# Ledger of designs, part 54: peptides against a protein of PDB entry 8YR4

Target 1, 309 residues: chain A of PDB entry 8YR4
Amino acid sequence: PRGSPALQLVVLICLGLMGLERALNVLVPIFYRNIVNLLTEKAPWNSLAWTVTSYVFLKFLQGGGTGSTGFVSNLRTFLWIRVQQFTSRRVELLIFSHLHELSLRWHLGRRTGEVLRIADRGTSSVTGLLSYLVFNVIPTLADIIIGIIYFSMFFNAWFGLIVFLCMSLYLTLTIVVTEWRTKFRRAMNTQENATRARAVDSLLNFETVKYYNAESYEVERYREAIIKYQGLEWKSSASLVLLNQTQNLVIGLGLLAGSLLCAYFVTEQKLQVGDYVLFGTYIIQLYMPLNWFGTYYRMIQTNFIDMEN

## One batch from the design tools (peptide; aimed at target 1 T295)

Design b2_p22_5_s4 (made by RFdiffusion4, then SolubleMPNN; from b2_p22_5, 16 letters changed)
Fold by OpenDDE base, seed 3:
Structure b2_p22_5_s4 (fold): chain B 309 residues (1-309), chain A 22 residues (1-22)
Amino acid sequence: as target 1 above (309 residues)
Amino acid sequence: PLDKFLAEFEKEKEEEEKARKA
């Protein structure tokens, strides 16, 4: 963005963070391989524990290998909110001013088509939500239960307890933070609809606005409405980053506790090296679909409340 | 209102799926 050195710096930081994500995608597998090699060589516990801790820290920064939920990705997304808002506001004001420069004939033909496009997107997504619940959420919950049973029976009761506590805390925090976030999203959507309605009403009265040369006044009112919207959008987007980071932290702690315990039991010859690989892979596998759980839970809640209204 | 929410969700899902493939 030309004119704000602060926003230019934020863009450069975001590009640097994207480069760091790519470096983490290479480093995380290398550290994981190194752990497997150290376990195979029966390396001393101190070296192994340091390498495991370093791996989990890098994995926390990366976020499950998808990059979407890692600390670095969350930090990038958080910093990018202000850049996106600045760009969006500039584009919306340019479009709105340009629409006020266009002829009346252009405005009469377009109003019917935009309302219809909002309606068609909704029915597709209910079907998509139900499909996701059936094909991803329910299987993931089943996999968690199966995992708790498996780890409790074949590893040790401590592993089953770690998975149980980690997943229970993850799900509970996901629900609680999603319910909290829903308030901000509703406020945002209400203000978006009000801002859009104001723009449509201004464009409805286009002849009157031109007759009174009130174009600058309507643009300023629209700018104020956008600023109010962006204040709510920031809360919504920041709350999503907080959710993702909380989820990443819970999984990171579970992965740390379980990986250290597994590594210890491998050093004591109670578990095999393959069991360490299995535990780490299984926790990461459970994490991937759970990232979406908060989004789907919110959709279910919104669908229920929007059916009551 | 459901339709806008669902359209935003599909967009968030596509952006997150793109971010997951990236």
Scores: peptide ipSAE 0.016, ipTM 0.501, DockQ to the pose 0.111
OpenDDE base, seeds 1, 2, 4, 5: peptide ipSAE 0.007, 0.000, 0.007, 0.007; ipTM 0.435, 0.311, 0.436, 0.426; seeds 1, 2 fail the geometry check

Design b2_p22_6 (made by RFdiffusion4)
Pose (drawn by RFdiffusion4):
Structure b2_p22_6 (pose): chain A 309 residues (1-309), chain P 22 residues (1-22)
Amino acid sequence: as target 1 above (309 residues)
Amino acid sequence: VFNYVIIVLAILTAVFFFFVFL
C-alpha cells in the first residue's frame, strides 16, 4: 500500500502471523511426541496435565483441520480483508478513470460488455493472485523444506530422502496431470455455452408453432446437444478422479515407507515410541495443504493471462 | 554429507517448482 501508513503495519502483522503459523506447524507434532513419550514411562499426573494443556492450546492456535481453521490465519484473514479492500478500490477506480478519457472511435468500435468483463476480471485477478500466491503457495513450499530439514537433521537421514521423494513425485504428477485436465475442461466449456445458446434461441423464437409443428424437432436438437455436452463432461470429471487417485497413491506410498522404517527402528531401540506418531502426524499435516495444488496452478495461470489483458 | 546433499537438492527443487508455477 503506497499511501496509507496504517495499512503497512497491518501487512507486516500479517506476514508475522504467517511466520508464526509455520512455527506452530513445526511445534505441535513435537509436543504430541513429548506427550506420548511421557505417557509410556508412567509419569506423574502434574507434568502430564500441564503438557496436555499446552498441547491442546497449541492445537487450538494451529488449525484444528486443514490450517484454514486456527485462531492464527483467521486474525490474518481479518486484517487482510482490511488491506485487500484498499487495493481493490484503487485498481477499480484507476480502470474506471482511464475508460472515460479514450477517444470516441475506440468506444464505437468495441462493445461495452466485453470491455467491462475484462476490467472486472482484471481486478479480481490481481486480488486473487496476491492472496493465492503470498498466502497459500509459498507457505506450503516453505513447510515442505522445513520438514525435510527437520527430518534429515533431528530425526534420521533416511526420512529426509523419504519426504523429499514423496513430495517431488507429488508435485510433478500434479502439474503433469493438471495440464491435460485443463485441455479437457476447455473442450467441455465451449459445448456448454453452445447448448445454452441453442436453448435461448429456441425459447426466444416462438415461431416454431408457425412454420411447422416443429416442437419435436427443437426438442430433439436440444437432446442431441445435451448428449454431446454430457460426453465431454464425463471425460473431464473422469480426468479429475484420476488426478485425485494418483495424488492419494503417492502420499500413501510415502506414508507406508516411512511407517515401516520407523516401526523397524523402534523395535531396534533406536527411536522412541513417540517418533512413530510424530512421523504420521507430520506426514498428514504436509498432505492437507497439498490437496489443492492443481487448482492453484490452474487459477494462477488464468489470473496471469487475465491481468495481462 | 549425505543429509547436506539432500537439503541442497531439496532447496533447488523447491525453487524449480516455484518457477514452474509462474

Design b2_p22_6_s1 (made by RFdiffusion4, then SolubleMPNN; from b2_p22_6, 18 letters changed)
Fold by OpenDDE base, seed 3:
Structure b2_p22_6_s1 (fold): chain B 309 residues (1-309), chain A 22 residues (1-22)
Amino acid sequence: as target 1 above (309 residues)
Amino acid sequence: SLVEKIIQEAQEFVQSILSKLL
């Protein structure tokens, strides 16, 4: 923010906390590896107890990974409230100023309540999209890149290649299947609005419907509209299950290939038993935020469609 | 169009914050 050094410092602290979350996402699997290795070697209780206590403390700071409610993520979210309020207020004032620059003919053609509802939807959409991009999309892409680098440097180039191919295929299929699903969701939303409009029109014309004894006819028309809606809802919901299953299969194949390769290197004494556990833990940790990525990319597209109207 | 401009200005604002912090 060009006018408040205090808010610039808060943004810097939030970026520092985001960097700390990326470091915790690597350190937590490493400490878990070290516990498994110390247990396998039958190490002294004092060394094991210290490593377990350190792991639990790091896990408290991290939480469940990207998009979870860990201590560092909660502290970042708390500090960000002031920056979000400043950004929201700036967007609201820009929209309000632009509405006052619009022609009297544009304002006379629209109810003031519709204009305010468009402004409120615009502000909430923009602030939500920005917060999502900064706190979920960019961190998830950073965690994938850090993962590829880590596995390529500390394991073997083959592990980095498996993670790269798995995540590239996962992201590509997520985008392609989500774009395909958007057609079914648009058709569902259009039919939902048409079904609601028919119900409202029937209830507003209640006296006319009652005068003609047309209640059974209006109920049957509403039933036909519901059946048509449910046919589109089923396609939308089934396409979501197909997306989630496709994502699960890609991660499952990547986990299988990498786990078999890790097990092979453990049998050759090139890796320790803890390294097998690290690989599995890290891949599952990358999967958790990516599952949310498909849901929020759909939320982005919905907010964009709701803004074209 | 207006909301795309506001998204673009908001992206430029975030990018301008990031470019002033780097």
Scores: peptide ipSAE 0.008, ipTM 0.447, DockQ to the pose 0.029
OpenDDE base, seeds 1, 2, 4, 5: peptide ipSAE 0.007, 0.007, 0.007, 0.007; ipTM 0.435, 0.399, 0.435, 0.426

Design b2_p22_6_s2 (made by RFdiffusion4, then SolubleMPNN; from b2_p22_6, 18 letters changed)
Fold by OpenDDE base, seed 1:
Structure b2_p22_6_s2 (fold): chain B 309 residues (1-309), chain A 22 residues (1-22)
Amino acid sequence: as target 1 above (309 residues)
Amino acid sequence: SLSEEIIEQAKKFIEEILEKLL
């Protein structure tokens, strides 16, 4: 953002807060490990109470409960509103300027409401994609890399390998299944547009339909178009459930393999009971941003497919 | 198409934002 040093400072603060979130994602499991170890050792109440209080404070900063956002994430989101508004306005002005540079023949061939809808969708797509890349993709990749390094150095190379294989398989299946889903979505949108066109044509020709008493025939054709649309909508929705279930299965298998290996190393006295809890907690923390990945990728694909039409 | 030009401008704008964010 060349135009305001204030927004550049806000971006730097947001990047600093993103770095703090990465640190919290490692520290919260470590403090939870320490609580479990202190409980197992029957440590003095003062040490336990301090560690629990510190953990709860770090967990307040991190958040990560179902439906709860952490303080750092909320502060980042709040500060980012001004950057998002600046970016949105800049994209809208670029699109609007480009539309005014287009030939008069191009404007005469299009409805003003369709042009504005394309501009609004374009702006929403770019701002949505940027927010998704900055707040979900980059942080999640960073947390995966940090996790692989951490588990490889502090546990064993086998734990780093399990995390690497689990996350690589998760990302690969997410991409492949999402590309496969895009075909169903394009077919659904094409059938939606065809169903809408039939309804508009029937309503524009209302006098002719009434003159020939063809109302029942037009209603039946519209019903057939709706049934065909609903069949494609069902395939799109079912493919999403399949994606979510496949993702859950991959994380479940990674959690199972790593948890069994942790349990074995605890029985061999190579790891502590808290290290078992750390591994499980960290894998679940990696899953939370990745689950949102499927939702944002859908939103981006909506916006891109809606711009291709 | 207008969509391809908007996508290409959006890519250039994202690249310019990434270069200005770095």
Scores: peptide ipSAE 0.017, ipTM 0.488, DockQ to the pose 0.026
OpenDDE base, seeds 2, 3, 4, 5: peptide ipSAE 0.010, 0.015, 0.010, 0.009; ipTM 0.436, 0.475, 0.481, 0.470

Design b2_p22_6_s3 (made by RFdiffusion4, then SolubleMPNN; from b2_p22_6, 18 letters changed)
Fold by OpenDDE base, seed 4:
Structure b2_p22_6_s3 (fold): chain B 309 residues (1-309), chain A 22 residues (1-22)
Amino acid sequence: as target 1 above (309 residues)
Amino acid sequence: SLVEKIIKEAKEWVKEILEKLL
């Protein structure tokens, strides 16, 4: 932010905290591995207790994998509030100044309150999308890359390949199925608006409907419109379930392939029991932010469609 | 069209702010 060295320092601290979150995402599974190995080896209590205490402390810093519950993530979110407020205010002031530069003819041709509402939605959408890209998309892609590198260096290249193929297939199917679903959602929204318009028109003409005793006819027309809407709503909702099941199947197959391979290497004494637990834990940690990716891609598309109108 | 232009300029400006913040 130009003009506040304090806010620039806060941004640098937030970036440093994001780097720390990436380090924690690798360290937490490693410490959990070490606990399982120490338990298997029947190591002395002092070494085990220190490793468990260190793991619990690191897990407190990381949080429960929802990206919002860890101490580091909460501290980052708290510090980012000031940056977000500065950015929002600056975008709002730029839009407001631009609205004042527009011709009187433009202001006379449009409802000023509608323009302001579109501007506010636009600013909120842009700021939300930006925060989402910086705090969820980029970090998730970084965690995938770090994971591929880690498994390729410390395990076998086959584990890195399984993670790469699983995550690439997951992302590709998420995009393709989400684009397919957008057709059903658009059709649903169009039918919702048409059903609402019909209800409003019937209620505005209430006196005429009552004069002709056409109440039963208007109710039946409204029922038909609801049934048509519910048929489209069902397709939209069923397509969401299909997306979630497809995503779950891809992760399940990747987890199966990698877990079987890891179990095989453990039986050959090339890996320890803790390495099996590390792999499973790390894949689950990658899956948690990716599960949100489908919801956020929809939010992006919604905000884009709402900005095109 | 004009709202799309304002939003596009706002996106570019936010991108420039990101590139200056990063």
Scores: peptide ipSAE 0.013, ipTM 0.473, DockQ to the pose 0.025
OpenDDE base, seeds 1, 2, 3, 5: peptide ipSAE 0.008, 0.008, 0.007, 0.009; ipTM 0.458, 0.443, 0.435, 0.413

Design b2_p22_6_s4 (made by RFdiffusion4, then SolubleMPNN; from b2_p22_6, 17 letters changed)
Fold by OpenDDE base, seed 3:
Structure b2_p22_6_s4 (fold): chain B 309 residues (1-309), chain A 22 residues (1-22)
Amino acid sequence: as target 1 above (309 residues)
Amino acid sequence: SLSQEIIEQALKWAQEVLQLLL
């Protein structure tokens, strides 16, 4: 923003903190490796105690990885509040200005409450989408790339290939299965709205329903609408379980292949016991934010579906 | 349609703001 050098500095500090989080995501597994190697070598207590204390301090700064409440992530989130408020206010003012530029015929055909609901959904969706892209999607993709480079340079090229194939397959299946799930979610939301509309119409016509003693008939129609909704809800929920299970299988196969290859290279004295633990720790650390990626992609799609209506 | 255009425009603007913040 050309008008506030203070907010530009806060954004640069937030980007620096995001870079520090990427460095911590590599350093934490390395320090954990070093602890395992020092324990295996029966190293002096003073060296071990310093390495453990340093690891716990780095783990406090990192937290549980991308999407966790680590100290650096909390500090970044705190500093970003002012930038988010500035962006949200600017988007809200742009939407409000655009609504005032629209034709009188467009406003006369719509209730003011629907126009306001579109504006609020627009502002929240944009601000949410940006926050998810900047703080979850881009950092997760960066951690995957850094992971491939790290394993390709410091291990064997085969480890870089396993991580590349595992993450590429994971991302591709996540996108394809999430796009497939969107059809079930759209159908569920349409049936939910139709079920709510029937309940509202029956309650607004309460006097007429009482006059005709049609209460049992309205309850049965509402039951049929609920059963139809639950059939679509089941498909939506079952498709989420299928996504999570497919993701788990891909990570499990990648972890199996890489762990067997690590174990083999440790037996050949090409890698240390700590390198086996590093691989497992790093793959699990990459998996945690990726599990949230499917949730974020769903939130993105929900915001788009709620806007097509 | 209009809400999608507003979000695409706000996403473009947010990308421009991100590029102006970098």
Scores: peptide ipSAE 0.022, ipTM 0.516, DockQ to the pose 0.026
OpenDDE base, seeds 1, 2, 4, 5: peptide ipSAE 0.022, 0.021, 0.019, 0.020; ipTM 0.483, 0.457, 0.510, 0.484; seed 2 fails the geometry check

Design b2_p22_7 (made by RFdiffusion4)
Pose (drawn by RFdiffusion4):
Structure b2_p22_7 (pose): chain A 309 residues (1-309), chain P 22 residues (1-22)
Amino acid sequence: as target 1 above (309 residues)
Amino acid sequence: SSFMEYIEEELEKMDERAEERE
């Protein structure tokens, strides 16, 4: 924010809260391991109670689910509401002030609905791009790297390889399948618009009664168009199911390999009982934000082209 | 009348599917 000083402080607080969320993401599974290790060795009730309370408090600060739930990141959403309002207002006002100074030939040439749709979509594109990228993409790619470092240095050497291969395969397959699916989605959207146009045309022209008893003909053409649209929709949604399945298979294979290796190492007195639940919890924690990357890829590309317009 | 009602019902179904779509 170029103008106001009160908002730069809020931006800095938001970035600090994002860092704190990354620190909590690392910290909570460690406390879960400590609780399980204290529990297996018959520890007194005092230290167990205090450690349990601390773990619960950390789970409360971190998102109880999917990271979009915690007290942190919600304070962030509140402050970001206050900040993103300023950018939205500024961009809309700049567009509106520029559209009123262009010459007459320009306005006589283009329609109004198209020009206004471009402006609205542009403002929404800038806002969404800032939000998606800064607060949902980079933090996840930071979480993957931090996890790789933690497992490779403080846990063992092989688990770094396991996490690295699993995440690399997940990202590659997600991007590869997403482009194909985008092609299918566009092909389906064009027919949906054509079907809606046919229905609107048939409704507007109540001449079907005049030039024939052509109600049946208008119904038949509408059914054919609906069938074509349904075929394209089935293709698109089947592609979405395939993408979900491949992502789930990749994560499952990574979890299986890590769990088996951790169990074997625990039986050989190399690792403690808590390390198993540490690995499991951390793998699930990494998986949860990764569920929404094909959508982020699609929305970033679309919003980039829209902002360019 | 039956023609208009039929077309509107099919449009409502299309709208419901569009809302449930990703």

Design b2_p22_7_s1 (made by RFdiffusion4, then SolubleMPNN; from b2_p22_7, 13 letters changed)
Fold by OpenDDE base, seed 5:
Structure b2_p22_7_s1 (fold): chain B 309 residues (1-309), chain A 22 residues (1-22)
Amino acid sequence: as target 1 above (309 residues)
Amino acid sequence: SEMVEEIQRALAELDERAAARP
């Protein structure tokens, strides 16, 4: 971003965090292999516990298999909000200024095409979201129940309890934080619609704006409306990062507790090294689809509220 | 209309979360 040294520094930090994500993608498998080797060699508990704790910490930084919910990814996403807002605002103001130079017929024709594309996106969106609910949410809830039963029967009741408590806490916090962030989203949406309506009105009245040479004044009013919108957008986006990080923390604590307990039982020869691999893999597999649950819960809640109105 | 906009925004947020996947 030209003109803000602070935003340039944020870009450099975000690039550094992307490099750290790549390092974590290599380190996490190495530490996992080291745990398997230490378990096979029957290494001292202190060395094993340190390696397991280090692995879980690195996995917390990396996040799930896609890395999208890891601490490093969340921090990158959080810092990038201001850079995205700066770039978006600059592009929107350049477009808006250029649109005042064009004819009304061009604006009307393009709007009709944009409205049609928004409608087509809306229908495709509903279908995609229903498909995702059916193919990801329901199977994930089934996998949680199956996991609780499996770990309770084949490992120990304590493993089933850890998975149950972890998933119950995850779902509860997902709901609570999602309800909290819905307020910021609604405020953002209302201000977005008001900002768009103002831009629309200014562009429909472009002949009057040109007649009074008021183009600079309308651009400044639009800039102020965008800044007000971006203040609300930041709260919405930051609340989303907080949701993702809260989810990552809960799964990280469940993974830590279960992995340490599993490693301990392997050292006591009650479980095999393969059981440690199974537990870690299964918990990580459950985490990947559950990240989306907060978005689905909001949509279901919105549709229920809109059906009551 | 508002429901379609909220669904579109929920999906845009899903796409942003998906695009935030490296």
Scores: peptide ipSAE 0.018, ipTM 0.596, DockQ to the pose 0.031
OpenDDE base, seeds 1, 2, 3, 4: peptide ipSAE 0.017, 0.000, 0.017, 0.018; ipTM 0.556, 0.312, 0.578, 0.591; seeds 2, 3 fail the geometry check

Design b2_p22_7_s2 (made by RFdiffusion4, then SolubleMPNN; from b2_p22_7, 13 letters changed)
Fold by OpenDDE base, seed 5:
Structure b2_p22_7_s2 (fold): chain B 309 residues (1-309), chain A 22 residues (1-22)
Amino acid sequence: as target 1 above (309 residues)
Amino acid sequence: SEMVKEIEEALAELDKRAAARP
């Protein structure tokens, strides 16, 4: 972005954070291997606990299997919002200005059938996402219940309690934060529709705009509408980062508590090294689909509200 | 996640498309 040194700095910070994510992707497996080795060698508890805590901290920074919910990724996503908005606004204004210049050609080329096909692709995408939701959310909830039962029966009641508390807190916070976010999303969508309607009306009345040489006025009015929209979009996007980070914290605390407890029981020879690996793998596997639960809940809620209207 | 953002962008794009249906 040539116009703001602040935005250039933000881009550089985001690139640095992307480099840090790559380092974490290497370090996390190394620390995990080190834990397994220390457990196998029956290393002192202090060294083991420090290595486990360091692993969980690095895993908190990295996030889940996609990395998209890690602290570093959330921070990157948060900082990138302003860069994306700047770029989007610039592209939208350029397209709008160009459509006013090409207005006659745009109106003649306006295939109403392409707009309909874009709308139908949209509807098909919603149906596909709903299907994906049903086929992923229900199994994930089942896997959580199975996990609680499994860990309670085969490990210790304390493991089942940790998983239960973490998953219950995760789901509750996901719902509460998602409902809070829905207000920002609705306000954003309403402002976007109003901005788009104004742009379409201006382009439909291009002859009048051209007759009065009002193209610059319409572009400035569109710019102001985009700025209002981007203020709401920022709240929506920032609230998503907050959701993801809250989820990451809850899973990180569960992983920490459970991993320390596993490591302790392995040290006491009540569990095997394989049981530690199993617990860590299972929690990560539960986390992967749960990351989507907030989006899925919002999609369901939106469709229910759209069915009530 | 990026996919949550892509789904939000896809949903926002769907909401844009749904609102553009008269």
Scores: peptide ipSAE 0.020, ipTM 0.501, DockQ to the pose 0.028
OpenDDE base, seeds 1, 2, 3, 4: peptide ipSAE 0.018, 0.000, 0.000, 0.021; ipTM 0.564, 0.279, 0.299, 0.599; seed 4 fails the geometry check

Design b2_p22_7_s3 (made by RFdiffusion4, then SolubleMPNN; from b2_p22_7, 14 letters changed)
Fold by OpenDDE base, seed 1:
Structure b2_p22_7_s3 (fold): chain B 309 residues (1-309), chain A 22 residues (1-22)
Amino acid sequence: as target 1 above (309 residues)
Amino acid sequence: SEMVEEILRALAELDEREAARP
């Protein structure tokens, strides 16, 4: 936002909060490890109580669990509303200015409500995608890199290698399966649009259909189009389940390999019981945003392909 | 237009999945 120093400051604060979220993603597992170690050692109550209180406070700031956003994430989202609104309005005005450069025949042929709906949809889509890229994709990649560095420095190099191989395989399979899924989704969308157009054309020509008593024929043709759509919808939905299961399997194998290695090193007294819990907790934290990576990747591809057209 | 609808459907699918996370 080059025109408003206040919004630039808000962007910088939001970037600072994103950095804080990355720090919390490392600190929360460390403090949880420390609690488990202190419990195992039967440490004094004062040390345990301070560590538990600090962990709960950090966990409140981070959030975590299904659907629970942390305080830092909520504060970032709240501050970002003004930046999103500014960006949305700018994109909307650019779309409208471009629409006004189009031929008068194009404006007269389309209902003003349809043009507005396309402009609003375009603006929300671009702004939504940018928000997902900045707040989900980039942070997730950063958390993976931080995780590899952390495990390589503070654990044995084998842990860093397991995380690297697991995440690299996960990302690669996510991309490949998502590109494969995109074909089914495009075919589904094209058939949906064709089915809808046919229904609209039949309804607009209702007088002609009634005059020829062709209602039963039009209904049967619409039924065939729905059956064809549902066959493509099933392929799209089944491909999504396959993606989710593939992702779950890769993370499960990484978690298994790393957990077995942790358990072995705990048995060898090279690691503490808390380090086993740290590894499992950290891998699960990485997994949550990665489940969405396929959807984000698809959105990126769709935008790049259609910006070139 | 189709891109915008596909992105909106992808965003709605994201929002539905975020809302469906218990």
Scores: peptide ipSAE 0.018, ipTM 0.550, DockQ to the pose 0.046
OpenDDE base, seeds 2, 3, 4, 5: peptide ipSAE 0.017, 0.016, 0.016, 0.017; ipTM 0.585, 0.533, 0.550, 0.592; seeds 2, 3 fail the geometry check

Design b2_p22_7_s4 (made by RFdiffusion4, then SolubleMPNN; from b2_p22_7, 13 letters changed)
Fold by OpenDDE base, seed 1:
Structure b2_p22_7_s4 (fold): chain B 309 residues (1-309), chain A 22 residues (1-22)
Amino acid sequence: as target 1 above (309 residues)
Amino acid sequence: SEMVEEILEALRRLDEREAARP
């Protein structure tokens, strides 16, 4: 935001809070590990109580790890409201200025309410896409890289390889299955528009339909169009379930492989019991933002398709 | 655009529902 030093400071604070969230994503599993190790060693109550209190405080700052429920995330979201409003208003004014530069024929051919709705939808789409890229995609990729580095340095290199393969396969399948699903969504939207057009044409020609007693014929054609739409909607929805289950299976296999390897290294006394719990906790924390990635990649792809049209 | 608005509204509802999960 070039126009307000105050908003630039808020953006810098939000970036600092994003860095703090990355640190919390590493620290929370480490403190949870330390609690399990202290419990296993039957450590003095004072050390255990301090570590538990510190863990609960860090968990309060982090929240659920979904990026929306923690104190740091809520503070970031609260501070970002003013930046979002400024960005939205700037994009809206740019779109509005550009619309006014368009030919009088373009304005006469469209209702003013439709033009405003296109401007509002365009502004919301761009602002939502930017907020999503900055607050979900970039942080998730950073957390994956930090996770690979952490497990490669502090665990055996095999753990870093499992996380790398699991996350790479997860991202690749998410992209490939999402691209495949986009075909079903485009077909659904095309059939929805065709069904709506038939309904509008039938209603606009109501007098003609009534004059020829063709009401039953138009209702049957509309029913056939709805059935065809619902068949495409079902394929779109079923493909989403398939994506979610595929993602869950990839994470489940990564969790299984890494948990078995952790358990083996604990039996060999190379790792502590807490390190087993750390691995499971950390993989689940990486999964929570990734679960949204498929929804958000669809949003990005929709926004690009809608901007190209 | 309408589906982007629905997705943005669904994302907003999801952010609100995640924020409303204590």
Scores: peptide ipSAE 0.015, ipTM 0.398, DockQ to the pose 0.040
OpenDDE base, seeds 2, 3, 4, 5: peptide ipSAE 0.000, 0.000, 0.000, 0.006; ipTM 0.256, 0.257, 0.288, 0.329; seeds 2, 5 fail the geometry check

